# Designs tried in a protein design run: peptides against a protein of PDB entry 3VA4. Part 9

Target 1, 107 residues: chain A of PDB entry 3VA4
Amino acid sequence: EPIGQLRLFSGTHGPERDFPLYLGKNVVGRSPDCSVALPFPSISKQHAVIEISAWNKAPILQDCGSLNGTQIVKPPRVLPPGVSHRLRDQELILFADFPCQYHRLDV

## One batch from the design tools (peptide; aimed at target 1 R30 S44 N68)

Design b1_p22_2_s4 (made by RFdiffusion4, then SolubleMPNN; from b1_p22_2, 9 letters changed)
Fold by OpenDDE base, seed 3:
Structure b1_p22_2_s4 (fold): chain B 107 residues (1-107), chain A 22 residues (1-22)
Amino acid sequence: as target 1 above (107 residues)
Amino acid sequence: PEVVLSQEQLEKALEEAQKLAE
């Protein structure tokens, strides 16, 4: 069962989408085989990764050297490639120009 | 092919996303 969820907010691309997050590496990217597939031109094929090592531990977000980057929204900052960021529940993330929100599921 | 966004576009995206955080 999923441990977390990543929500892609609605926008010009279409309606809101929710992606389940599981133990291990959840790759965010434009490639269709990504766990979080964001099929948009501004998203790198392998854009970022959300790694969850345990259900009771905060996930780790890393940018994978994406072209347009990954930003934390509040407080605002660009994530350097490969640098670990511990995700907080309800945290807002920008993958390129696409806002997403992580939330922990009750499992 | 992948689209390159300008810094201005990225800044605008951030501003819009920050409104979601409020």
Scores: peptide ipSAE 0.814, ipTM 0.968, DockQ to the pose 0.990
OpenDDE base, seeds 1, 2, 4, 5: peptide ipSAE 0.808, 0.814, 0.809, 0.812; ipTM 0.967, 0.968, 0.967, 0.968

## One batch from the design tools (peptide; aimed at target 1 R30 P41 N68)

Design b1_p23_1 (made by RFdiffusion4)
Pose (drawn by RFdiffusion4):
Structure b1_p23_1 (pose): chain A 107 residues (1-107), chain P 23 residues (1-23)
Amino acid sequence: as target 1 above (107 residues)
Amino acid sequence: EELSRHLELLEQELLELEEELEE
């Protein structure tokens, strides 16, 4: 069962799309093979990874050296490539120009 | 590394152009 959700907000691309997040590595990228496939040109083919060790542990987000970056929306931050960031419930993230929101599920 | 980033940028621009032509 999913233990988290990545909500890609509605936009020029259409309505919201929700992606389940599971234990282990959840790769965010453009490639259809990615666990979270955001099929938009500005997204890197392997853009970021969300690693979840357990349902009761904070996911760790890292940028994989993406072209257009990964940012935390609030507080505003750029995530340097390869630096771990612990995701908080409801935290807003940008992958390139695409805003998303992480939600922890229950349980 | 720089070459990889330039190729990736070029690929992005070609994909954006392809989508615009389809519209």
Fold by OpenDDE base, seed 5:
Structure b1_p23_1 (fold): chain B 107 residues (1-107), chain A 23 residues (1-23)
Amino acid sequence: as target 1 above (107 residues)
Amino acid sequence: EELSRHLELLEQELLELEEELEE
């Protein structure tokens, strides 16, 4: 069962999509093999990673050296490649120009 | 390798600081 969820908000690209997050590494990227597959040109093949070490621990977000970057919305912050960021529930994230939201699931 | 070790330490410190800011 998924421990978390990453929501891609609706936009010009299409409707809203929800991606389940599991223990371990959840790769965000353009590659179809990614846990969070975002098939858009501005997304790197392996753009970022959300790592969940335990069900009761906050996920860690890292940019993987993406071309168009990963940003936290509030407060605004650009994540340097490889720098760990602890995700809070309901946190808003930009992968390139795509707004997403992390949600902790009750399991 | 030395630079990599420094980066790993900084990443851990940043994580700890973020946790403290949430408390």
Scores: peptide ipSAE 0.094, ipTM 0.607, DockQ to the pose 0.025
OpenDDE base, seeds 1, 2, 3, 4: peptide ipSAE 0.027, 0.091, 0.081, 0.023; ipTM 0.547, 0.596, 0.608, 0.515

Design b1_p23_1_s1 (made by RFdiffusion4, then SolubleMPNN; from b1_p23_1, 20 letters changed)
Fold by OpenDDE base, seed 1:
Structure b1_p23_1_s1 (fold): chain B 107 residues (1-107), chain A 23 residues (1-23)
Amino acid sequence: as target 1 above (107 residues)
Amino acid sequence: SAARRAEERAEEAAERAALAAAA
């Protein structure tokens, strides 16, 4: 069962999309086999990873050396590649220029 | 809601601009 959700907000690319997040590594990227597949040219094939070790622990977000970066919106921060960032519920994230939001699900 | 998302995108745009300027 999904433990979290990553929401891609609507924009010029299209409507809002919600991606379920599961235990383990949830890869964010342009490749269609990614857990969170963002099929956009500015997204790296393997852009970032959201790792969830347990339902009661904050997920870890890491940029995977993406071309256009991964950023936290509030407060603003560019994530250095491979550096762990603990996600807060409702945290706003930029993958390249695509605004997303992490949401913890009540399971 | 659409209003919330609009606000969030506005925040994102502002912060993205700040980050771009600092890069």
Scores: peptide ipSAE 0.142, ipTM 0.680, DockQ to the pose 0.033
OpenDDE base, seeds 2, 3, 4, 5: peptide ipSAE 0.135, 0.139, 0.141, 0.141; ipTM 0.672, 0.674, 0.677, 0.681

Design b1_p23_1_s3 (made by RFdiffusion4, then SolubleMPNN; from b1_p23_1, 17 letters changed)
Fold by OpenDDE base, seed 3:
Structure b1_p23_1_s3 (fold): chain B 107 residues (1-107), chain A 23 residues (1-23)
Amino acid sequence: as target 1 above (107 residues)
Amino acid sequence: DAAAREAERAEEEALRAAERAAA
């Protein structure tokens, strides 16, 4: 069972999509091999990673040196590559220009 | 240049879209 979810909001790219997040490293990127595959040119092949160490612990988001960056929306913050950011439930994230939201699931 | 301006506008729009979607 997934313990988290990353929602990609609807936009010019298409409808909303929900990606399950599991224990371990959930790679966000353009590569189809990524746990969260965002097949868009502005997304790096390996853009970021959401690492979940436990179901009751906040995930850690890290940018992987992406070309177009990873940002937290509220408050606005650009994540330097490799810097750990602890995700809050319902936190809004920009991967490049794609708005997403992390949601902790009840497991 | 042009690409940078487009990216900047896209980010700003994405921020607003995210806020509206999450409200």
Scores: peptide ipSAE 0.121, ipTM 0.681, DockQ to the pose 0.061
OpenDDE base, seeds 1, 2, 4, 5: peptide ipSAE 0.101, 0.115, 0.141, 0.118; ipTM 0.640, 0.668, 0.724, 0.677; seed 4 fails the geometry check

Design b1_p23_1_s4 (made by RFdiffusion4, then SolubleMPNN; from b1_p23_1, 18 letters changed)
Fold by OpenDDE base, seed 4:
Structure b1_p23_1_s4 (fold): chain B 107 residues (1-107), chain A 23 residues (1-23)
Amino acid sequence: as target 1 above (107 residues)
Amino acid sequence: MEAEREREREEERRLREAARRAA
């Protein structure tokens, strides 16, 4: 079962969507084969990756050299490509201009 | 339960707005 969840807030694109996150690499991107498939033009085919290890359930977020970037909202920070960011529970993230929130599940 | 749902909706709205301002 999923260890975490990524919520895409509702917006002009449509309603809220929740994506399960599992151990290993959870790719965020426009490509339909991504774990977190965001089929929007401003999202890169492989935009970012959320990696969760077995020994450290706190996810590591990395931007994959996306066109429109990945940002942490609070405190505000643009993630340079390939730089690891440890996600906190309830972390707010912008993939391009799409607001998302990470949630750790009680498994 | 109704009050709880309202609180959750309001919180989500605030979070979404904060995220959009950061964009």
Scores: peptide ipSAE 0.112, ipTM 0.639, DockQ to the pose 0.023
OpenDDE base, seeds 1, 2, 3, 5: peptide ipSAE 0.085, 0.088, 0.092, 0.094; ipTM 0.620, 0.620, 0.625, 0.630; seeds 2, 3, 5 fail the geometry check

Design b1_p23_2 (made by RFdiffusion4)
Pose (drawn by RFdiffusion4):
Structure b1_p23_2 (pose): chain A 107 residues (1-107), chain P 23 residues (1-23)
Amino acid sequence: as target 1 above (107 residues)
Amino acid sequence: SSSLSLSLLLLSLLSFSLFLYFG
């Protein structure tokens, strides 16, 4: 069962897309093989990883050296490559120019 | 030599722009 959700907000690409997040490594990238496939040209083939150790632990997001970066929207931050960031419920994240929101699920 | 240098510069700029675009 999914233990989290990554919401890709609606935009030029169409309505919102929701991606389930599971225990383990959830790779965000353009490749269709990615756990969270965002098939847009500005997204890196292997863009970021969201690692989830347990349903009751905060996911850890890291940028994988993406070309156009990963940012935390509020407070505004750029996530340097390889630095761990603990995701909070409802936290807004940019992958390149694509805004997303993380939601923790129950349980 | 000037035409070759200009062509290499334009190609480098285009390749860099595409590289950024395709992340």
Fold by OpenDDE base, seed 5:
Structure b1_p23_2 (fold): chain B 107 residues (1-107), chain A 23 residues (1-23)
Amino acid sequence: as target 1 above (107 residues)
Amino acid sequence: SSSLSLSLLLLSLLSFSLFLYFG
């Protein structure tokens, strides 16, 4: 079963979409094989990764050297490639210009 | 075999880098 959720907010691309997150590596990218598939030109084929090591541990977000970057919204900062960021519940993230939100599920 | 392994590693790294760059 999913341990977390990544919500892509509605926008010019279309309606809101929710992606389940599982134990292990959840790849965010334009490629259809990604766990979080964002089929948009500004998203890299393999853009970022959300790794969940255990149900009771905070996920780790890393940018994979994307062309248009990954940003943390609060407090605002660009995430350098390969730098680990521990996600907080309800945290807002920008993949390129696409706003997303991480949500921890009760399991 | 060592030289072959090195060549394969370099090709793999190059291919992955290109994949990320154009991705």
Scores: peptide ipSAE 0.274, ipTM 0.721, DockQ to the pose 0.182
OpenDDE base, seeds 1, 2, 3, 4: peptide ipSAE 0.264, 0.212, 0.194, 0.222; ipTM 0.726, 0.660, 0.642, 0.676

Design b1_p23_2_s3 (made by RFdiffusion4, then SolubleMPNN; from b1_p23_2, 18 letters changed)
Fold by OpenDDE base, seed 2:
Structure b1_p23_2_s3 (fold): chain B 107 residues (1-107), chain A 23 residues (1-23)
Amino acid sequence: as target 1 above (107 residues)
Amino acid sequence: SEEKEKLEEELKKLLEELRRLLG
């Protein structure tokens, strides 16, 4: 059962898409094998990872050394590769230039 | 929905700020 959700806002790529997030590592990347598959050239095959250790713990976001980076929107910040960032509910994230939002689900 | 629109507008503003800072 999903514990969280990553929303990819609509854009030139198409309509909004929601990706369920589960316990463990949720890889964000261009590879179709990723939990959050973003099939776009600017996204690295394995771009970032959202790790959820428990339903009551904030997910940890880490950039995996992506080419175009992972950024937090508010406050603006580029995440250094491998540095853990605890996601807040409703947090806005940029994977490359794709705006997304993390949402905690009630479970 | 109206709520979604507001969120999108806020996002737009924040993204613009981000781009400004990164530029």
Scores: peptide ipSAE 0.070, ipTM 0.591, DockQ to the pose 0.028
OpenDDE base, seeds 1, 3, 4, 5: peptide ipSAE 0.049, 0.060, 0.065, 0.068; ipTM 0.586, 0.567, 0.597, 0.601

Design b1_p23_2_s4 (made by RFdiffusion4, then SolubleMPNN; from b1_p23_2, 19 letters changed)
Fold by OpenDDE base, seed 3:
Structure b1_p23_2_s4 (fold): chain B 107 residues (1-107), chain A 23 residues (1-23)
Amino acid sequence: as target 1 above (107 residues)
Amino acid sequence: EEEEEERERLEEELEELLRRLNG
């Protein structure tokens, strides 16, 4: 069962998409084998990673040295590559120019 | 519905960031 969810908001690319997040590393990237596959040119093949160590612990987001960056919206912060950011429930994230939201799930 | 509200809030935040960066 997924422990979290990453929502990609609807936009010019199409409708909303929800990606389940599991224990371990959830890679965000353009590559189709990523846990969160965002098949868009501005997304790096391996753009970022969301690591969940336990269901009761906040996930850790890291940019993987992406071309167009990973940002937290509020409070605003551009994530330097490899720097850990603890995700809060309902946190808004930009992968390149794609707005997403993390949601914690129960079980 | 919830998505639209969240998107709107996000857009507002982005606009603020852009204003700060470009102002």
Scores: peptide ipSAE 0.095, ipTM 0.612, DockQ to the pose 0.027
OpenDDE base, seeds 1, 2, 4, 5: peptide ipSAE 0.034, 0.023, 0.027, 0.042; ipTM 0.564, 0.491, 0.544, 0.576

## One batch from the design tools (peptide; aimed at target 1 R30 I43 S44)

Design b1_p24_1 (made by RFdiffusion4)
Pose (drawn by RFdiffusion4):
Structure b1_p24_1 (pose): chain A 107 residues (1-107), chain P 24 residues (1-24)
Amino acid sequence: as target 1 above (107 residues)
Amino acid sequence: SLDELLAELNDLLEDLKHLLESLS
């Protein structure tokens, strides 16, 4: 069962798309093979990874050296490539120009 | 399509960025 959710907000691309997040590596990228496939040209083919060790542990987000970056929306931050960031519930993230929100599920 | 061309351009730019970082 999914233990988290990545909400890609509605936009030019259409209504909101929700992606389940599971234990282990959840790769965010453009490639259809990615666990979270965001099929938009500005997204890197392997853009970021969300790693979840347990349902009761904070996911760790890292940028994989993406072209257009990964940012934390609030507080505003750029995530340097390869630096771990612990995701908080309801945390807003940008992958390139695409805003998303992480939600922890229950349990 | 336009989106395919933009994807290819972004891929080239990303390869180039990673090459320049490896040379630094």
Fold by OpenDDE base, seed 5:
Structure b1_p24_1 (fold): chain B 107 residues (1-107), chain A 24 residues (1-24)
Amino acid sequence: as target 1 above (107 residues)
Amino acid sequence: SLDELLAELNDLLEDLKHLLESLS
């Protein structure tokens, strides 16, 4: 069962979407086989990864060398490729220019 | 389609970026 969720906010691309996150690696990217599939031209085929090692530990976000980058919103920070960032509950993330929010599920 | 062309451009630019990084 999912232990986290990534929300893609609504925008010019379309309506809001919610993606379940599971233990292990959750790949964010344009490829349709990604756990978080974002079928938009500015998203890299494999853009980033959210790794969850345990239900009671903060997930780790890493950019995978994407063209248009991965950013943390507060405080503003561009993630260098391969550098680990521990996600906080309710954290706001930009994949390219697409705003998303991570939140932990109560399971 | 336009979206497919834009996605292809993204891929090509990303490949170029990685190539340039490998040469530095």
Scores: peptide ipSAE 0.730, ipTM 0.940, DockQ to the pose 0.986
OpenDDE base, seeds 1, 2, 3, 4: peptide ipSAE 0.725, 0.730, 0.728, 0.726; ipTM 0.939, 0.940, 0.939, 0.939

Design b1_p24_1_s1 (made by RFdiffusion4, then SolubleMPNN; from b1_p24_1, 16 letters changed)
Fold by OpenDDE base, seed 5:
Structure b1_p24_1_s1 (fold): chain B 107 residues (1-107), chain A 24 residues (1-24)
Amino acid sequence: as target 1 above (107 residues)
Amino acid sequence: SEDEELARRNEALEAERRARLAAE
């Protein structure tokens, strides 16, 4: 059962997509092997990681040294590679130019 | 706390990054 969700908003790429997030590392990237596979050229093969240590703890987002970066929208912040950011529920994230939103799921 | 832990880790990482960049 997923304990979180990453929503990729609709855009020129197509419709909205929802990705389940599980305990452990949820890799975000262009590689099809990623838990959150974003098959877009501006996304790095291994772009970022959302790590969930427990169902009752906020996920930790880290950029993995992506080419086009990972950003928090509110307040605006570009995440340097490896810096740990605790995700808030409903937090808006930019992976490169792709807007996403994290939200916690009820378990 | 979690925030303190993250802050500590991030501080160390950022310090390391600054050192690396200065050495480049």
Scores: peptide ipSAE 0.268, ipTM 0.754, DockQ to the pose 0.035
OpenDDE base, seeds 1, 2, 3, 4: peptide ipSAE 0.205, 0.251, 0.245, 0.193; ipTM 0.712, 0.736, 0.738, 0.709; seed 2 fails the geometry check

Design b1_p24_1_s2 (made by RFdiffusion4, then SolubleMPNN; from b1_p24_1, 16 letters changed)
Fold by OpenDDE base, seed 5:
Structure b1_p24_1_s2 (fold): chain B 107 residues (1-107), chain A 24 residues (1-24)
Amino acid sequence: as target 1 above (107 residues)
Amino acid sequence: SAAEEEAARNEALEAERLRREALE
């Protein structure tokens, strides 16, 4: 059962998409076998990871040394590779140039 | 709410625009 959701906002790339997030590691990347598969050239094959250790804990976001980076929108911050960032509910994130939003599911 | 979602979308898109401009 999904504990969270990552929303990719609509844009020139296409329509909005929602990705369920589960306990464990949810890999964000261009590779089709990623939990959050973003099949775009500017996204690294394994771009970032959202790890959820428990349903009652905030997820941890880490950039995996991506080419075009991972950024928090507010306050603005580029995430250094491998550094843990605790996601807040409704957090706005840029994976490369793709705007996304995390939110916790009420389950 | 729908209004909150739109505000969030606009904020994220603005951030993306600024990033793109910085790379040009």
Scores: peptide ipSAE 0.394, ipTM 0.840, DockQ to the pose 0.036
OpenDDE base, seeds 1, 2, 3, 4: peptide ipSAE 0.392, 0.379, 0.377, 0.376; ipTM 0.836, 0.832, 0.834, 0.830

Design b1_p24_1_s3 (made by RFdiffusion4, then SolubleMPNN; from b1_p24_1, 18 letters changed)
Fold by OpenDDE base, seed 2:
Structure b1_p24_1_s3 (fold): chain B 107 residues (1-107), chain A 24 residues (1-24)
Amino acid sequence: as target 1 above (107 residues)
Amino acid sequence: SAAEEAAARNERLEEEALARRAAE
């Protein structure tokens, strides 16, 4: 069962979408086989990864060398490729220019 | 906040506009 959720906010691309996050590596990318499939041209095929090691540990977000980057909103910070960022609950993330929000699920 | 999110989005859009190419 999912341990977290990544919400893609609504925008010009379409309505809001919620992606379940599971234990292990949740790949964010344009490729349709990604756990978080964002089928948009500005998203790299394998853009980033959210790794969840346990239900009681914060996920780790890493950019995978994406073309258009991965950014934390508050405080604003572009993540260099491979840099581990521990996600806080309700954290806002930009994959390219697509705003998303991570939150833990009560499981 | 909503304002912070909007500001960050705008900033990212500017960055992408400068170097936008077909994503790998």
Scores: peptide ipSAE 0.066, ipTM 0.621, DockQ to the pose 0.055
OpenDDE base, seeds 1, 3, 4, 5: peptide ipSAE 0.062, 0.050, 0.059, 0.061; ipTM 0.647, 0.560, 0.642, 0.638; seeds 1, 4 fail the geometry check

Design b1_p24_2 (made by RFdiffusion4)
Pose (drawn by RFdiffusion4):
Structure b1_p24_2 (pose): chain A 107 residues (1-107), chain P 24 residues (1-24)
Amino acid sequence: as target 1 above (107 residues)
Amino acid sequence: SAEEEEEELEELEEERLEEYEENQ
């Protein structure tokens, strides 16, 4: 069962798309093989990874050296490649120009 | 010219990913 959710907000691309997040590595990228496939040209083929060790542990987000970056929306930050960031529930993240929101599920 | 620009962007992306993997 999913233990988290990545919400890709509605935009030019159409209505909101929700992606389940599971224990282990959840790769965010353009490739259809990615656990979270955002099939937009500005997203890197392997853009970022969300790693989840347990349902009761904070996911760790890292940028995988993406071209257009990964940013935390509030507080505003750029995530350097390879640096771990613990995700908080409801935290807004940009993958390139695409805003998303992480939600922890229950349980 | 658009195909050359796309190949360059793909090559840069592969280099950035390899650098990320080496630093892991």
Fold by OpenDDE base, seed 3:
Structure b1_p24_2 (fold): chain B 107 residues (1-107), chain A 24 residues (1-24)
Amino acid sequence: as target 1 above (107 residues)
Amino acid sequence: SAEEEEEELEELEEERLEEYEENQ
């Protein structure tokens, strides 16, 4: 049972895609082994991680030292590698140039 | 405040992801 969702908005890459998020570490990256696999050249193999410690706690987003960065959209902020950012419901994120949105699921 | 709590979290976890940096 997923407790969160990461939505990749539609774009030049194709249609919108939704990725389930679970307890523990949800790795975002180009590697096909990632929980959130974004098979695009500008995405690092291990780009970022969304860690969910409990269903009733906000996830923590960290950039993993990605080449093209991880950013919060509103307010605009580039995340330094390894620095934790607590995700809010409906928060907009850029992985490299790919806009995504975190959604908290009701479970 | 929520901002202060986030800042404290960021400072504490600044070096956590060294193992992933080689996988750019």
Scores: peptide ipSAE 0.021, ipTM 0.529, DockQ to the pose 0.076
OpenDDE base, seeds 1, 2, 4, 5: peptide ipSAE 0.018, 0.019, 0.017, 0.018; ipTM 0.468, 0.477, 0.423, 0.474

Design b1_p24_2_s1 (made by RFdiffusion4, then SolubleMPNN; from b1_p24_2, 13 letters changed)
Fold by OpenDDE base, seed 1:
Structure b1_p24_2_s1 (fold): chain B 107 residues (1-107), chain A 24 residues (1-24)
Amino acid sequence: as target 1 above (107 residues)
Amino acid sequence: AAAREEAERERLEEERYQAFLASQ
């Protein structure tokens, strides 16, 4: 049962896509093996990780040393590699130039 | 040229990822 969801907004790349997030590490990256596979050139193979330690705890987002960065949109913040950011429900995230939104699911 | 550029990018990505892992 997914604990959360990461939405990739629609854009020039194509339609909106929703990725389920589970307990443990949900890797975001260009690699097809990633939990959140974003097959775009500007995304690093291992771009970021969303770690969910428990259903009742906010997920932790970390950039994994991506080339084009990970940003929180509001308030604007570039995440240095390895710096933990606790995700809020409905938080807007930029992986490189791709806007996404985290959504906590009812579990 | 494109293949070389891709290889260089992948090397850089790997270096940065390994640095991230090492810093954990």
Scores: peptide ipSAE 0.711, ipTM 0.932, DockQ to the pose 0.950
OpenDDE base, seeds 2, 3, 4, 5: peptide ipSAE 0.708, 0.707, 0.699, 0.708; ipTM 0.931, 0.931, 0.930, 0.931

Design b1_p24_2_s2 (made by RFdiffusion4, then SolubleMPNN; from b1_p24_2, 12 letters changed)
Fold by OpenDDE base, seed 1:
Structure b1_p24_2_s2 (fold): chain B 107 residues (1-107), chain A 24 residues (1-24)
Amino acid sequence: as target 1 above (107 residues)
Amino acid sequence: SAAEEAARREELERERYAAYLASQ
């Protein structure tokens, strides 16, 4: 079962979408084979990765050298490529200009 | 209800995003 969830807020692109996150690497990107597939031009084919270990339910977010970046909303922080960021429950993330929210599931 | 609370939380987060945009 999923350990977490990434919510893409509704916007001009369409309605809200929820993506389940599992143990291991959950790739965020425009490519359709990504775990979190965001089929938008401003999203890199492999934009970022959310990795969840068996020992730590708190996911690690890393930008993969995306063109338009990955950033935390509060406090504002652009993630340098390859630098690990431990996600907090309910944390707001921007992939390019798409607002998302991480939610930890009670499992 | 739990659903209403979840909706309120989402709105709060959306407002936080709006505040972020305004600070740019």
Scores: peptide ipSAE 0.052, ipTM 0.619, DockQ to the pose 0.023
OpenDDE base, seeds 2, 3, 4, 5: peptide ipSAE 0.035, 0.043, 0.040, 0.040; ipTM 0.588, 0.613, 0.599, 0.599

Design b1_p24_2_s3 (made by RFdiffusion4, then SolubleMPNN; from b1_p24_2, 13 letters changed)
Fold by OpenDDE base, seed 1:
Structure b1_p24_2_s3 (fold): chain B 107 residues (1-107), chain A 24 residues (1-24)
Amino acid sequence: as target 1 above (107 residues)
Amino acid sequence: SAAAEEARRRRLEEERYAAYLASQ
């Protein structure tokens, strides 16, 4: 079962979408085979990765050298490629200019 | 209840989104 969820907020692109997050690597990107598939031109094919381990349920977010970046919204922080960011419950994330929110599931 | 908790979580998400929008 999923350990977390990434919610893409509604916007010009369309309605809200929820993506389950599992143990291991959850790739965020434009490629359709990504766990979090964001089929938008400003999203890199492999944009970022959210990695969850069994011993640490708090996900680690890393930008994969995306063109338009990955940013924590509040407080604002652009993630340098490959630098680990531990996601907090309810954290807001920008992939390019697409606002998302992570929340942990009670599992 | 589980339903009440989900409702609370949803409200928090919406509030955070509103804050994001207000910051733009």
Scores: peptide ipSAE 0.148, ipTM 0.681, DockQ to the pose 0.020
OpenDDE base, seeds 2, 3, 4, 5: peptide ipSAE 0.124, 0.140, 0.106, 0.144; ipTM 0.687, 0.670, 0.676, 0.682

Design b1_p24_2_s4 (made by RFdiffusion4, then SolubleMPNN; from b1_p24_2, 15 letters changed)
Fold by OpenDDE base, seed 2:
Structure b1_p24_2_s4 (fold): chain B 107 residues (1-107), chain A 24 residues (1-24)
Amino acid sequence: as target 1 above (107 residues)
Amino acid sequence: MAAAEAAEREALEAERYQAFLASQ
């Protein structure tokens, strides 16, 4: 059962997409086998990872050395590769220029 | 910056829409 959700907002790329997030590592990337598959050229094959260690702990977001970066919107911050960032509920994230939002599910 | 602003806009819209749905 999913513990969180990553929403990719609608844009020029197409409609909104919602990705379930599970315990463990949820890889964000262009590769089709990623948990959060973003099939866009500006997304690295393995772009970032959202790791959820427990239902009652904030997920950890790490950039995986992506070409076009991973950013937090508020406060604005580019995530250095491999640096752990604890996601807040409703946090806005940019993978390259793709706006996303994390939210915790009621489970 | 444009992407960040778009994210904020979409987040606000999503919040409002969810509130609307919850009121139905």
Scores: peptide ipSAE 0.195, ipTM 0.729, DockQ to the pose 0.020
OpenDDE base, seeds 1, 3, 4, 5: peptide ipSAE 0.119, 0.018, 0.125, 0.031; ipTM 0.667, 0.366, 0.672, 0.569

